# Peptides against a protein of PDB entry 6CSU, part 95

Target 1, 51 residues: chain A of PDB entry 6CSU
Amino acid sequence: GALEELRGQYIKAVKKIKCDMLRYIQESKERAAEMVKAEVLRERQETARKM

## One batch from the design tools (peptide; made by RFdiffusion4, then SolubleMPNN)

Design b2_p27_8_s2 (from b2_p27_8, 13 letters changed)
Fold by OpenDDE base, seed 3:
Structure b2_p27_8_s2 (fold): chain B 51 residues (1-51), chain C 51 residues (1-51), chain A 27 residues (1-27)
Amino acid sequence: as target 1 above (51 residues)
Amino acid sequence: as target 1 above (51 residues)
Amino acid sequence: GAVVRGTEKELEEIVEEVEKELEEALK
């Protein structure tokens, strides 16, 4: 009935939000790691050039 | 009624998750910025020492 | 890394708690 359908919809929505959040966290960590690696490389090159 | 109560509980749960996500995103951005700054500084020092 | 992991774990636990509360309320 309507109650069971609503229950199913709400649980599904919450699970989706959880998955989206965890995915965002994972992708954010990966982007942060790549950002640091790239910045370190650029800084090494920049420092070497100025010396 | 029961339908309004269920909707209310769903909305409350979704709002909480959304708020936690937004807070995480903001804090993550701040931590990432500080991490990059610190790493750049360390790399500059390391590169200079090796030259 | 540790700070990020800690925050991730806390958020995951909060989401799981909210899911459990919602599932119980919807039974």
Scores: peptide ipSAE 0.074, ipTM 0.420, DockQ to the pose 0.042
Fold by OpenDDE base, seed 4:
Structure b2_p27_8_s2 (fold): chain B 51 residues (1-51), chain C 51 residues (1-51), chain A 27 residues (1-27)
Amino acid sequence: as target 1 above (51 residues)
Amino acid sequence: as target 1 above (51 residues)
Amino acid sequence: GAVVRGTEKELEEIVEEVEKELEEALK
């Protein structure tokens, strides 16, 4: 019935949100790693130019 | 009725998750910035020692 | 690194808490 359908939709939505959050965490980790890599490279160039 | 109550609970839960995600994103950004800052400082010291 | 792992664990805990709350609400 309508109540069961709503319950199903709710559970599905929560599962989707969970997956989206976990994906966001993973992507955030990857972005953070890339940011650090880029910053380290830039910093090396800056220090090299100052020497 | 039961359907309206369930709908209300669904909306409330989704709003809570959204708020938690937004807070996590904000905190993650702050932590990432701090990590980059720390890495840059460390890299400066490393390059300085190698010169 | 360690900070990211910490945040990941915290987020997982939040998700689990939300799931429990939702399960109770749907009973």
Scores: peptide ipSAE 0.075, ipTM 0.427, DockQ to the pose 0.040; fails the geometry check
Fold by OpenDDE base, seed 1:
Structure b2_p27_8_s2 (fold): chain B 51 residues (1-51), chain C 51 residues (1-51), chain A 27 residues (1-27)
Amino acid sequence: as target 1 above (51 residues)
Amino acid sequence: as target 1 above (51 residues)
Amino acid sequence: GAVVRGTEKELEEIVEEVEKELEEALK
């Protein structure tokens, strides 16, 4: 009935949002990891220049 | 140093995203609850008309 | 890192709770 359809629609929407959020977080983590790698490299180079 | 600052910025960003997502989920729950209430009322009215 | 993983877990738990609450309300 209408209630079951409403339930199904809501759950479907929530699941989609969940997936989108998790994807966003994963992509954010990947970007952060690359930024950290780049910064670590820069710091190492700075240290090397000071030695 | 720069690495610590980067870490701080990342953590700050993640916290903001978390808060935004939690707020969105809470608002979504509230909207869903209202939709359910409305649908339950309609179903009850339909049942009443059939009796 | 750990903060992100924690956030993911919390969000997943909230989504699951919403689904359960809706299930209970519509039974």
Scores: peptide ipSAE 0.082, ipTM 0.493, DockQ to the pose 0.050
Fold by OpenDDE base, seed 5:
Structure b2_p27_8_s2 (fold): chain B 51 residues (1-51), chain C 51 residues (1-51), chain A 27 residues (1-27)
Amino acid sequence: as target 1 above (51 residues)
Amino acid sequence: as target 1 above (51 residues)
Amino acid sequence: GAVVRGTEKELEEIVEEVEKELEEALK
């Protein structure tokens, strides 16, 4: 019936949300890694200027 | 030193990821709730037309 | 790193909890 179909659609939507969140975590990790690499590189350059 | 600073940047990045994900969860919940409300409303209207 | 992996697992658990709550609310 209509109620069962609505429930099915909702569960499908929730599963999609879960997948989207896990993807967002992965993308955020990549951004974090690049941020750290950039900061380390800048710090090394600053140290080199002082030596 | 450089190692401690790098560690600090890493932890800061992780905390940001966590915060962003929690916000995304909240926003996703809100969107899901609105979707369900809209579907229920449409279903009720369809039922009314059949009565 | 280990901290990131730990955070990922915590977030997965939060998502699963949300799914359960929403499923119960639909009954």
Scores: peptide ipSAE 0.081, ipTM 0.489, DockQ to the pose 0.054

Design b2_p27_8_s3 (from b2_p27_8, 12 letters changed)
Fold by OpenDDE base, seed 3:
Structure b2_p27_8_s3 (fold): chain B 51 residues (1-51), chain C 51 residues (1-51), chain A 27 residues (1-27)
Amino acid sequence: as target 1 above (51 residues)
Amino acid sequence: as target 1 above (51 residues)
Amino acid sequence: GAVVEGTEKELEEIVEEVRKELEEALA
């Protein structure tokens, strides 16, 4: 019935939000790791040039 | 009625996820900034010692 | 009714799963 259909739609929508958030978290971690690597590399070069 | 209750439950769930994500984003940004500062400082010292 | 109560519990479970994942991501 209408109640079960609406329930299914709400559960599906919340699961979709969950999946999107998990993907965002994973991508954020990857970007953060790459940002740190890039910053470390730049800092090595800058420190070396000043010595 | 039951349909309005289901709608309320859905909206409540979505709002809770939203709030948790906003808090995560804020805390993640703060931790990332501190981690970069610490790593830059450490790398300066390591590079300097090797020269 | 049972459907409404069951839906609330299932939604809360999904919300809690997201919370746990966020907590682990900040660890």
Scores: peptide ipSAE 0.524, ipTM 0.816, DockQ to the pose 0.840
Fold by OpenDDE base, seed 4:
Order: sequence, then structure tokens, then C-alpha cells
Structure b2_p27_8_s3 (fold): chain B 51 residues (1-51), chain C 51 residues (1-51), chain A 27 residues (1-27)
Amino acid sequence: as target 1 above (51 residues)
Amino acid sequence: as target 1 above (51 residues)
Amino acid sequence: GAVVEGTEKELEEIVEEVRKELEEALA
């Protein structure tokens, strides 16, 4: 009935948000790691050049 | 009736999740920026110490 | 009925808004 359909729609919506968030977290972590590596490398070069 | 009340509760719950996700995104960006700054500072100290 | 269909569309719109915000955060 209508109540079961509404429940299904809610669960589907929540599951979709969960999946999108998990993907975002994974991609965000990967990008953050790459950015840190790049910044560390640049900082080594800058520090060495200034000394 | 029960249908309208349940509909309202489901929509409210999903809107709450949306708000929580927006806050999480903002906080995640701030934490990532702080982490990069900290890593850069540590790398400066390590590079200077090794030279 | 119209209420069930309308609820589905409203929930899907909120889900899509979250998806767009996540995409913008990664851009």
C-alpha cells in the first residue's frame, strides 16, 4: 500500500545519499593525499633553495 | 492522517541528512586545509634540520 | 496516488541536491 511505498522511497533516498557520501569520502581522501605529497615536494625545493 | 504524517517525517529526515552532509563537506575542507598547513610546516623543519 | 508520486519526486530532488553539492566540493 501507500505506506509501504513511502517507506520504500525513504529507504531508497537514504541509501543513495549514503552511497554518494562514501564515494565522496574516498575521492576526497585520495585528492587530499595527492595534494599533501605535492605540497611537501614543493616545500622541500623551496627550503633547499633558500638555504 | 497517517500517510501525510509519515510523508512529512520522511521528508524532514532526508532534509536533516542534507544539512548534515553540507556541514560535513565544509568541515572536511577546513580539516584538509589545516592538515596541509601542518604537513608543510613539519616538512620545512625536517628539511632545514637535514641540511 | 498523487501524494506517493509527489513524495517520490521531492525525495529524489533532495538526493540530487546532495549529489550536486558533493560534486561541487570535489571540483
Scores: peptide ipSAE 0.531, ipTM 0.815, DockQ to the pose 0.780
Fold by OpenDDE base, seed 1:
Structure b2_p27_8_s3 (fold): chain B 51 residues (1-51), chain C 51 residues (1-51), chain A 27 residues (1-27)
Amino acid sequence: as target 1 above (51 residues)
Amino acid sequence: as target 1 above (51 residues)
Amino acid sequence: GAVVEGTEKELEEIVEEVRKELEEALA
């Protein structure tokens, strides 16, 4: 019935948010690692050029 | 009625989850920015010491 | 009915808003 349908919709919404968040966490970690790696490399080059 | 009450509760709960996720995202960005800043500083020092 | 359908759409909109925020937040 309608009550069961609403419950299902709620659970579906919550699960979707959870899944999206877990994916975000994983992807953000990967991108952050690459960003740090690139930034470290650029900083080494900049420091070397100034010396 | 029960249907409207349940609807309201589910929407409220999902909105709460949304708010929590938005806060998490913001805090995560801030932590990431500080991490990058610290890494850049450490790398500058390391590079300088090697030269 | 209309209430159930409307509720589903409203919940989906909230979910989509979260998705968009996550997409924007990715480095």
Scores: peptide ipSAE 0.537, ipTM 0.816, DockQ to the pose 0.764
Fold by OpenDDE base, seed 2:
Parts: C-alpha cells; sequence; structure tokens
Structure b2_p27_8_s3 (fold): chain B 51 residues (1-51), chain C 51 residues (1-51), chain A 27 residues (1-27)
C-alpha cells in the first residue's frame, strides 16, 4: 500500500545518500593524501632553493 | 492523515541528513586546509634543519 | 497515487542535490 511505498522510498533515499557519502569520503581521502604528498615535495624544493 | 504525516516525517528526515552531510563537507574542507598548512610548516622546519 | 509519486520525486530531488554538492566539493 501507500504507506509501504513511502517507507520504501525513504529507505531508498537514505541508502543512496549513504552510498554517495561513502564514495565521497574515499575519494576525498585519496585526494588529500596526494595533495599532501605533492605539497611536501614542492615545499622541499622551494626551501632547498632558498637555503 | 497518517499518509501525509508519514510523508512529512520522511521528507524532514532526508532534509536533515542533507544538512548534516553539507556540514560534514564544510568541516572536512576546513580540516584539509589546516592539515596542508601544518604539514607545509613542519616540512619547512625539517628541511631547514637538514640543510 | 499522486501523493506517493510526488513524494518519490521530492525525495529523489533531495538526493540529487546531495550528490551535486558532493561532486562540487571534490572538484
Amino acid sequence: as target 1 above (51 residues)
Amino acid sequence: as target 1 above (51 residues)
Amino acid sequence: GAVVEGTEKELEEIVEEVRKELEEALA
């Protein structure tokens, strides 16, 4: 019935948001790690040139 | 009625989840920025000591 | 009925908004 359909719609929506968030978290972590790595390397080079 | 009330509750719940996720994203960006800033500073100090 | 169908569309719109925000945050 209508109540069961609404419940299903809600659950589906929540699950979709959860999945999207988990993917975001994973990709964000990967990008953050790469960013830090690249930044550290650039900073070493810059500091070495200035010293 | 029960249908309209339940509909309202589901919509409200999903909107709350959205708000929580947006807040998380914002806080995550801030933490990432602070992390990079701190890492750069530490790397400068370390490189300076080694040069 | 119309209420159920309308609710589905509204929920999907909210979900899509979240997806777009996440995509923008990664960009």
Scores: peptide ipSAE 0.542, ipTM 0.818, DockQ to the pose 0.851

Design b2_p27_8_s4 (from b2_p27_8, 13 letters changed)
Fold by OpenDDE base, seed 1:
Structure b2_p27_8_s4 (fold): chain B 51 residues (1-51), chain C 51 residues (1-51), chain A 27 residues (1-27)
Amino acid sequence: as target 1 above (51 residues)
Amino acid sequence: as target 1 above (51 residues)
Amino acid sequence: DAVVRGTEEELEKIVEEVRKELEEALK
C-alpha cells in the first residue's frame, strides 16, 4: 500500500543523501588538497625569488 | 600564513556541511514520521468503513 | 577522515531509527 511505498521511498532517499554527502565531502577534500599544493608551490617560488 | 588560513577554512567548511546535512536529515525524518502517522490513520479509517 | 567516518556513523543511526519507526507504523 501507500505506506509501504512511502517507507521504501524514504529509506532510498536517505541512503542516497548519505552517499551524496560523503561524495561531496570527498570531492571537497580533494579540491582543498589541490589548493594547498598550489599555495605551497607559490610560497616556495616567492621564497626562491627572495634568495 | 596562507596555508594555515586555508586549512582552517577547509575544516570549518566541512564541519558546517556535516551539521547542515544532519539537520536536513533530522527535519526530513520528522516530516516522514508525520506522513506515516497520517497514512496509518487513513488506512485505519478505510478499513473501518469496509467493516 | 575522522569527520567523514563520524558523519557516516551518525547517518547510519538515523536510517536505522527511521526503519524502526516505519516498521512499527506498519504493524
Scores: peptide ipSAE 0.098, ipTM 0.493, DockQ to the pose 0.053
Fold by OpenDDE base, seed 5:
Structure b2_p27_8_s4 (fold): chain B 51 residues (1-51), chain C 51 residues (1-51), chain A 27 residues (1-27)
Amino acid sequence: as target 1 above (51 residues)
Amino acid sequence: as target 1 above (51 residues)
Amino acid sequence: DAVVRGTEEELEKIVEEVRKELEEALK
C-alpha cells in the first residue's frame, strides 16, 4: 500500500544520500591532495629562485 | 621548515574537507526533509481524490 | 578512515531526524 511505498522511497533516498556523501568525500580528498601538491611545487620553485 | 609547512598544508586540507563534508551533510539533510514532505503531500492528494 | 566514520555517524542522525519528521507529517 501507500505506506509501504513511502517507506521504500525513504529507504532508497537514505541509501542514495549515503552513497553521494561517500563519493563526495573521496572526490574532496583527491582535490585536497592535488591542492597540496601544487602548493609544494610552488614553494620549491620559490626556493629555487632564491638560491 | 619544509616539513612543518607540508604538515601545515595537510592539516589545512583536512580541515577544508571536514568543512565541505559538514556543509554537504547539512544540505543533504535539507533535501531529504523536503523530499519526505513532498511525498507526504502527494499521498494526501491521492487519498483526497479517492474520497 | 575517521572522517568517513564521522560522516556515517552524522548520516545516522539525519536518518533519525527524517524519521521523526515523517512521523509528525503523518499525524
Scores: peptide ipSAE 0.086, ipTM 0.480, DockQ to the pose 0.044
Fold by OpenDDE base, seed 2:
Structure b2_p27_8_s4 (fold): chain B 51 residues (1-51), chain C 51 residues (1-51), chain A 27 residues (1-27)
Amino acid sequence: as target 1 above (51 residues)
Amino acid sequence: as target 1 above (51 residues)
Amino acid sequence: DAVVRGTEEELEKIVEEVRKELEEALK
């Protein structure tokens, strides 16, 4: 019935939000990790120049 | 240093996203609950009219 | 809400993993 359909739509929406959140965080994590790697490389290069 | 600052900024951003998403889910839950209550009320009224 | 709690727990695990990776990169 209409009530069950509404409940189903809500549950589906919540599950979608959960998946979107986790995907977004994973992508953000990957971007941050790449930025950190780049910074570490720059610092190592700078240290090497000062040695 | 710059690397520590980047780390701190990332962690802060992730925490903010977590809070924003949990708030969004909570608000969505409240809206869904209200819609369900309204539907239940309509169904009860419809049943009463058919009795 | 079980869905919210589950999502929060998964987020916390991801944040902790990111922290570990950042700490390792800073060594």
Scores: peptide ipSAE 0.099, ipTM 0.480, DockQ to the pose 0.051
Fold by OpenDDE base, seed 4:
Structure b2_p27_8_s4 (fold): chain B 51 residues (1-51), chain C 51 residues (1-51), chain A 27 residues (1-27)
Amino acid sequence: as target 1 above (51 residues)
Amino acid sequence: as target 1 above (51 residues)
Amino acid sequence: DAVVRGTEEELEKIVEEVRKELEEALK
């Protein structure tokens, strides 16, 4: 019936949201890691120039 | 230095995102629960009318 | 990553709670 249909739709939506959120966190983590690596490289280059 | 500052900013941002996501899920859960309750009530009323 | 793992675990708990609530409502 309508209630079972609603239940199915909700569970499906929640699972999708979970996956989307986890993907967002993972992508954010990857971007941050790359930014940190880039900053480390810049700092090393700056240090080298000042030596 | 700049690297430590960036790392600190990232950690802070990730923590905030986590909290925002959990709040979003909780609010979504509450809305879904209310929708289910409303549907159950409608079905009970429909059954009562057919008796 | 501890933050990611913690978030995943909390999300899984929330999904299971919702499933339980829906199952109870369907009785």
Scores: peptide ipSAE 0.097, ipTM 0.489, DockQ to the pose 0.052

## One batch from the design tools (peptide; made by RFdiffusion4, then SolubleMPNN)

Design b2_p28_1_s1 (from b2_p28_1, 11 letters changed)
Fold by OpenDDE base, seed 5:
Structure b2_p28_1_s1 (fold): chain B 51 residues (1-51), chain C 51 residues (1-51), chain A 28 residues (1-28)
Amino acid sequence: as target 1 above (51 residues)
Amino acid sequence: as target 1 above (51 residues)
Amino acid sequence: DDFDILEKIDKQEKEALEEAEKKAKEIE
């Protein structure tokens, strides 16, 4: 019936969201790693200026 | 020390990921709702053709 | 923190269903 069809459509949408989220998380982790790397470089430069 | 600084950078990066994920989820929900809406429209059209 | 994110996802999925149902009614 209409309710079952709507539920099916929702489940389909949620599965898509899950896949997209996992991809986004992976990409976000890579960006975060680059942010940390850049921050470490800045701190090392600052330390070097103080020495 | 260096370990505490690195830990701080990690925590900062993780917090950014969390915020980005929550934003993405919100946007994804809106897209999912639109997908369901479009699917309902298609099904109604198909039903109308059968009647 | 990961657990908190999962709880947020679950809540948001439920809200997405309600939003989808609302939009479906608007089409009628």
Scores: peptide ipSAE 0.147, ipTM 0.556, DockQ to the pose 0.077
Fold by OpenDDE base, seed 4:
Structure b2_p28_1_s1 (fold): chain B 51 residues (1-51), chain C 51 residues (1-51), chain A 28 residues (1-28)
Amino acid sequence: as target 1 above (51 residues)
Amino acid sequence: as target 1 above (51 residues)
Amino acid sequence: DDFDILEKIDKQEKEALEEAEKKAKEIE
């Protein structure tokens, strides 16, 4: 019935949101890692210039 | 240094995301409850009309 | 970690739906 359909729609939506959030977190972690790596490289360059 | 600052910014961002997600869950729970209640009321009305 | 948070959220969403259904049945 309508109640079961509503439940089904909600579960489907939650699953999609979960997947999207997991993807977002994964991408965020990747971006953060790349930013850190880039910063480390810049610091190494600065250190080298001071030597 | 810059690396520590970047790390700090990332941690701050993650904490904010955590809070936002927890708020989203709370709001989602409330919306879900209201939607289900509304559906039950509609079904009651339909049943009453058929009686 | 961040994934642990999301897993917890997923569990909470499921529990929230079950509670909503329970409340709806109580109204009926």
Scores: peptide ipSAE 0.159, ipTM 0.554, DockQ to the pose 0.129; fails the geometry check
Fold by OpenDDE base, seed 3:
Parts: structure tokens; sequence; C-alpha cells
Structure b2_p28_1_s1 (fold): chain B 51 residues (1-51), chain C 51 residues (1-51), chain A 28 residues (1-28)
């Protein structure tokens, strides 16, 4: 009935939000990891230059 | 050292993202629940009028 | 249950954080 459909729509909306957020978090983590990697490489270069 | 500090900043950033996303999801759920409640009340009124 | 959904999300995010920490250690 109408109430079951409404409940279904609610659950579907929450699941979509969940998926979007998990994707955003994953992408943010990947960007952060790349930033860290780049900085580590920079620090290694600076250390090498000072040797 | 510098690498440990950078790692710490990375983990802190990821945790902040997690908290922000959980808050967003919670607020979205509350809005959805209120929408469902309003619709249920509307349906009850319509049913009562048709009696 | 809506709280079960949140708990599942939190668990998945925790697992994702642990993976990120592992990757950070591998880069170090």
Amino acid sequence: as target 1 above (51 residues)
Amino acid sequence: as target 1 above (51 residues)
Amino acid sequence: DDFDILEKIDKQEKEALEEAEKKAKEIE
C-alpha cells in the first residue's frame, strides 16, 4: 500500500545518501593519500639535497 | 618527525570527513522521517474524510 | 531499522579508515 511504498522510498533515499557519502569519503581519502605521497617525496628530495 | 606529523594530519582529516558525513546522514534521515510523518498524518486525514 | 543502517555505515567507514591508515604506513 501507500505507506509501504513511502517507507520503501525513504529507505531507498537513505541508501542513496549512504552510497554517495561512501564514494565521497573514498575519493577524499585517495586525494589525501596522493597529497601525502607527494609530500613524502618532496621531503625525501629535500633531505637528499641537504646531505 | 615530519613524516609522522604528516601521517597524523592525514588521519585527522579523514576522521573529520567521517564525522561530517555521519552528521549529514543523520540530518538527512531526520528530514526524511519528518516528511514520512507528515505524509502519514495526511493519509489518516484523507481516510477519515472518506468515512 | 534506521539505526542499523547508521551502524552499518559507521562500520564501513571504520574499515575504510583502517585501510587508509594501512596505506599511509606503506607510504611512510
Scores: peptide ipSAE 0.153, ipTM 0.572, DockQ to the pose 0.089
Fold by OpenDDE base, seed 1:
Structure b2_p28_1_s1 (fold): chain B 51 residues (1-51), chain C 51 residues (1-51), chain A 28 residues (1-28)
Amino acid sequence: as target 1 above (51 residues)
Amino acid sequence: as target 1 above (51 residues)
Amino acid sequence: DDFDILEKIDKQEKEALEEAEKKAKEIE
């Protein structure tokens, strides 16, 4: 019925949002890891210069 | 009627999910930034020790 | 764990919907 259809639409929407957010989180983690690696390299160079 | 009220609850729930997820993303970004800062400090110490 | 947090959010929203559905049926 109409009630079940509405519930179904909600569940579908939530699942899509969840999937999109999980993808975002995964990509964000990857970007964060790369940023840390780059920062570490820059910091090594900076520290070496100051010593 | 009951169906209109349910539709209203659906919309409200979806909006809440969106807000919760956006908050989570913001907090995640803050944590990532702090992690980078901490990593930089640790790397300075490590580099200094190795020189 | 980021995935656990999203799962928790999803669960909470589903529970909220179930409560809304219950109220809607009472009005019908």
Scores: peptide ipSAE 0.147, ipTM 0.504, DockQ to the pose 0.500

Design b2_p28_1_s2 (from b2_p28_1, 16 letters changed)
Fold by OpenDDE base, seed 2:
Structure b2_p28_1_s2 (fold): chain B 51 residues (1-51), chain C 51 residues (1-51), chain A 28 residues (1-28)
Amino acid sequence: as target 1 above (51 residues)
Amino acid sequence: as target 1 above (51 residues)
Amino acid sequence: SDEDILKEIEKQEKKALEEADKFAKEIE
């Protein structure tokens, strides 16, 4: 009935929010990793030029 | 009526979960930023010692 | 940790759903 349908919609919304959060966390970690790699590379290049 | 009241209860629950997840995302972003800053500092110190 | 926070959120979701279900039963 109408109440069961509303409950279903609530559950669907909660699941979507959870998935969105997990995706954001994963993407944030990937971006952070790339920023670190880029900075490490820059520092190593700078060191190499001064050697 | 009863249907509107139930709808209100589910909407309230969904909003709370959404807010909690947004807060978590913000906190996760801050932790990621601090991790990157720490790694950058480490690499700069390492570079400085080799110069 | 991130994992611990996610588990806590899931726990809160479960509680919220249980309370909503209780309310639904009361109005039937």
Scores: peptide ipSAE 0.117, ipTM 0.459, DockQ to the pose 0.568
Fold by OpenDDE base, seed 4:
Structure b2_p28_1_s2 (fold): chain B 51 residues (1-51), chain C 51 residues (1-51), chain A 28 residues (1-28)
Amino acid sequence: as target 1 above (51 residues)
Amino acid sequence: as target 1 above (51 residues)
Amino acid sequence: SDEDILKEIEKQEKKALEEADKFAKEIE
């Protein structure tokens, strides 16, 4: 019935938002990883310069 | 009524997911910062050893 | 940035809620 259909719509909406948020988390982790890699490279360059 | 309750449940669920995501991102950034710090220390130790 | 992510989340939340509300009005 209409109530079940409405329930389905809200559940669908929640699932979509959850999925989007999980994607954002993943992208955030990827950005963090790249930041770490970049910092490591910079530090290696700095230490190499000091050698 | 049932409609308002369902809508309220949706909003509550989304807000919870949002809060959880933000906390996770913050924790991820903290972990990344600690990894950078550790890597910097390791690189400095390595260069010191090579001097 | 985190701020951009927050804005996008809020935007998507608003859209999803609006769609659900529109559906609710259609079935009432």
Scores: peptide ipSAE 0.110, ipTM 0.557, DockQ to the pose 0.509
Fold by OpenDDE base, seed 1:
Structure b2_p28_1_s2 (fold): chain B 51 residues (1-51), chain C 51 residues (1-51), chain A 28 residues (1-28)
Amino acid sequence: as target 1 above (51 residues)
Amino acid sequence: as target 1 above (51 residues)
Amino acid sequence: SDEDILKEIEKQEKKALEEADKFAKEIE
């Protein structure tokens, strides 16, 4: 019935938002990993210059 | 009514997912900061030992 | 950035809710 169909629409919306959030979390992890790599490289270079 | 209740349940579910994501992002930032700090320290110590 | 992500999420939430509300009006 109509009420069941409405429930289906809201469930679909929730699932979509969940999937989007999981994707954003993954992208955030990738950005964080790149930031760590860049910081390590900068520290190595800075230490080398002081030698 | 039943329609308002379904809408309310959807909003509640989305808010829960959003809160979980925000918490994850915050925790991820904290872990990343600690990882960078530890890596910087290790690089400095390793360089010092090689001197 | 995290701020951009939050803004996009809120935008998508609003759109999804609006679509559901439109559907609700159609079945009433």
Scores: peptide ipSAE 0.100, ipTM 0.546, DockQ to the pose 0.553
Fold by OpenDDE base, seed 3:
Structure b2_p28_1_s2 (fold): chain B 51 residues (1-51), chain C 51 residues (1-51), chain A 28 residues (1-28)
Amino acid sequence: as target 1 above (51 residues)
Amino acid sequence: as target 1 above (51 residues)
Amino acid sequence: SDEDILKEIEKQEKKALEEADKFAKEIE
C-alpha cells in the first residue's frame, strides 16, 4: 500500500545517499593521494632550485 | 493526515542525513587541504637535509 | 576518522528508519 511504498522510497533514497557519499569519499582519497605525490615531487624540485 | 505526517518525517530524516554528509564532505576537504600543506612543509625540510 | 564518521552515519540511518517504522505501525 501507500505506506509501504513511502517507506520503500525513503529506504531507497537513504541508500542512494550513502552509496554516493561512500563513492565520493573513496574517489576523494584517491585524488588526494595522487595530489600529495605530485606536490612532493614538485616541492623536491623547488627546494633543490632554491639551494 | 497521518500519511502526510509520515511523509514529512521521512523527508525530514533524509534531509538531515544529506546535510550531515555535505558537512562531512566540506570538513574532509578542509582537513585534506591542511594535510597537503603540512606535507609540503615536511618535504621541503627533508629535501634540504638530503642536500 | 572517516571510518568513525561512517559508523556514526550508519547508526543515525538505523535510528531514523526505526523511528519511521514505529510511526508507520502506529498509523497503520
Scores: peptide ipSAE 0.116, ipTM 0.465, DockQ to the pose 0.626

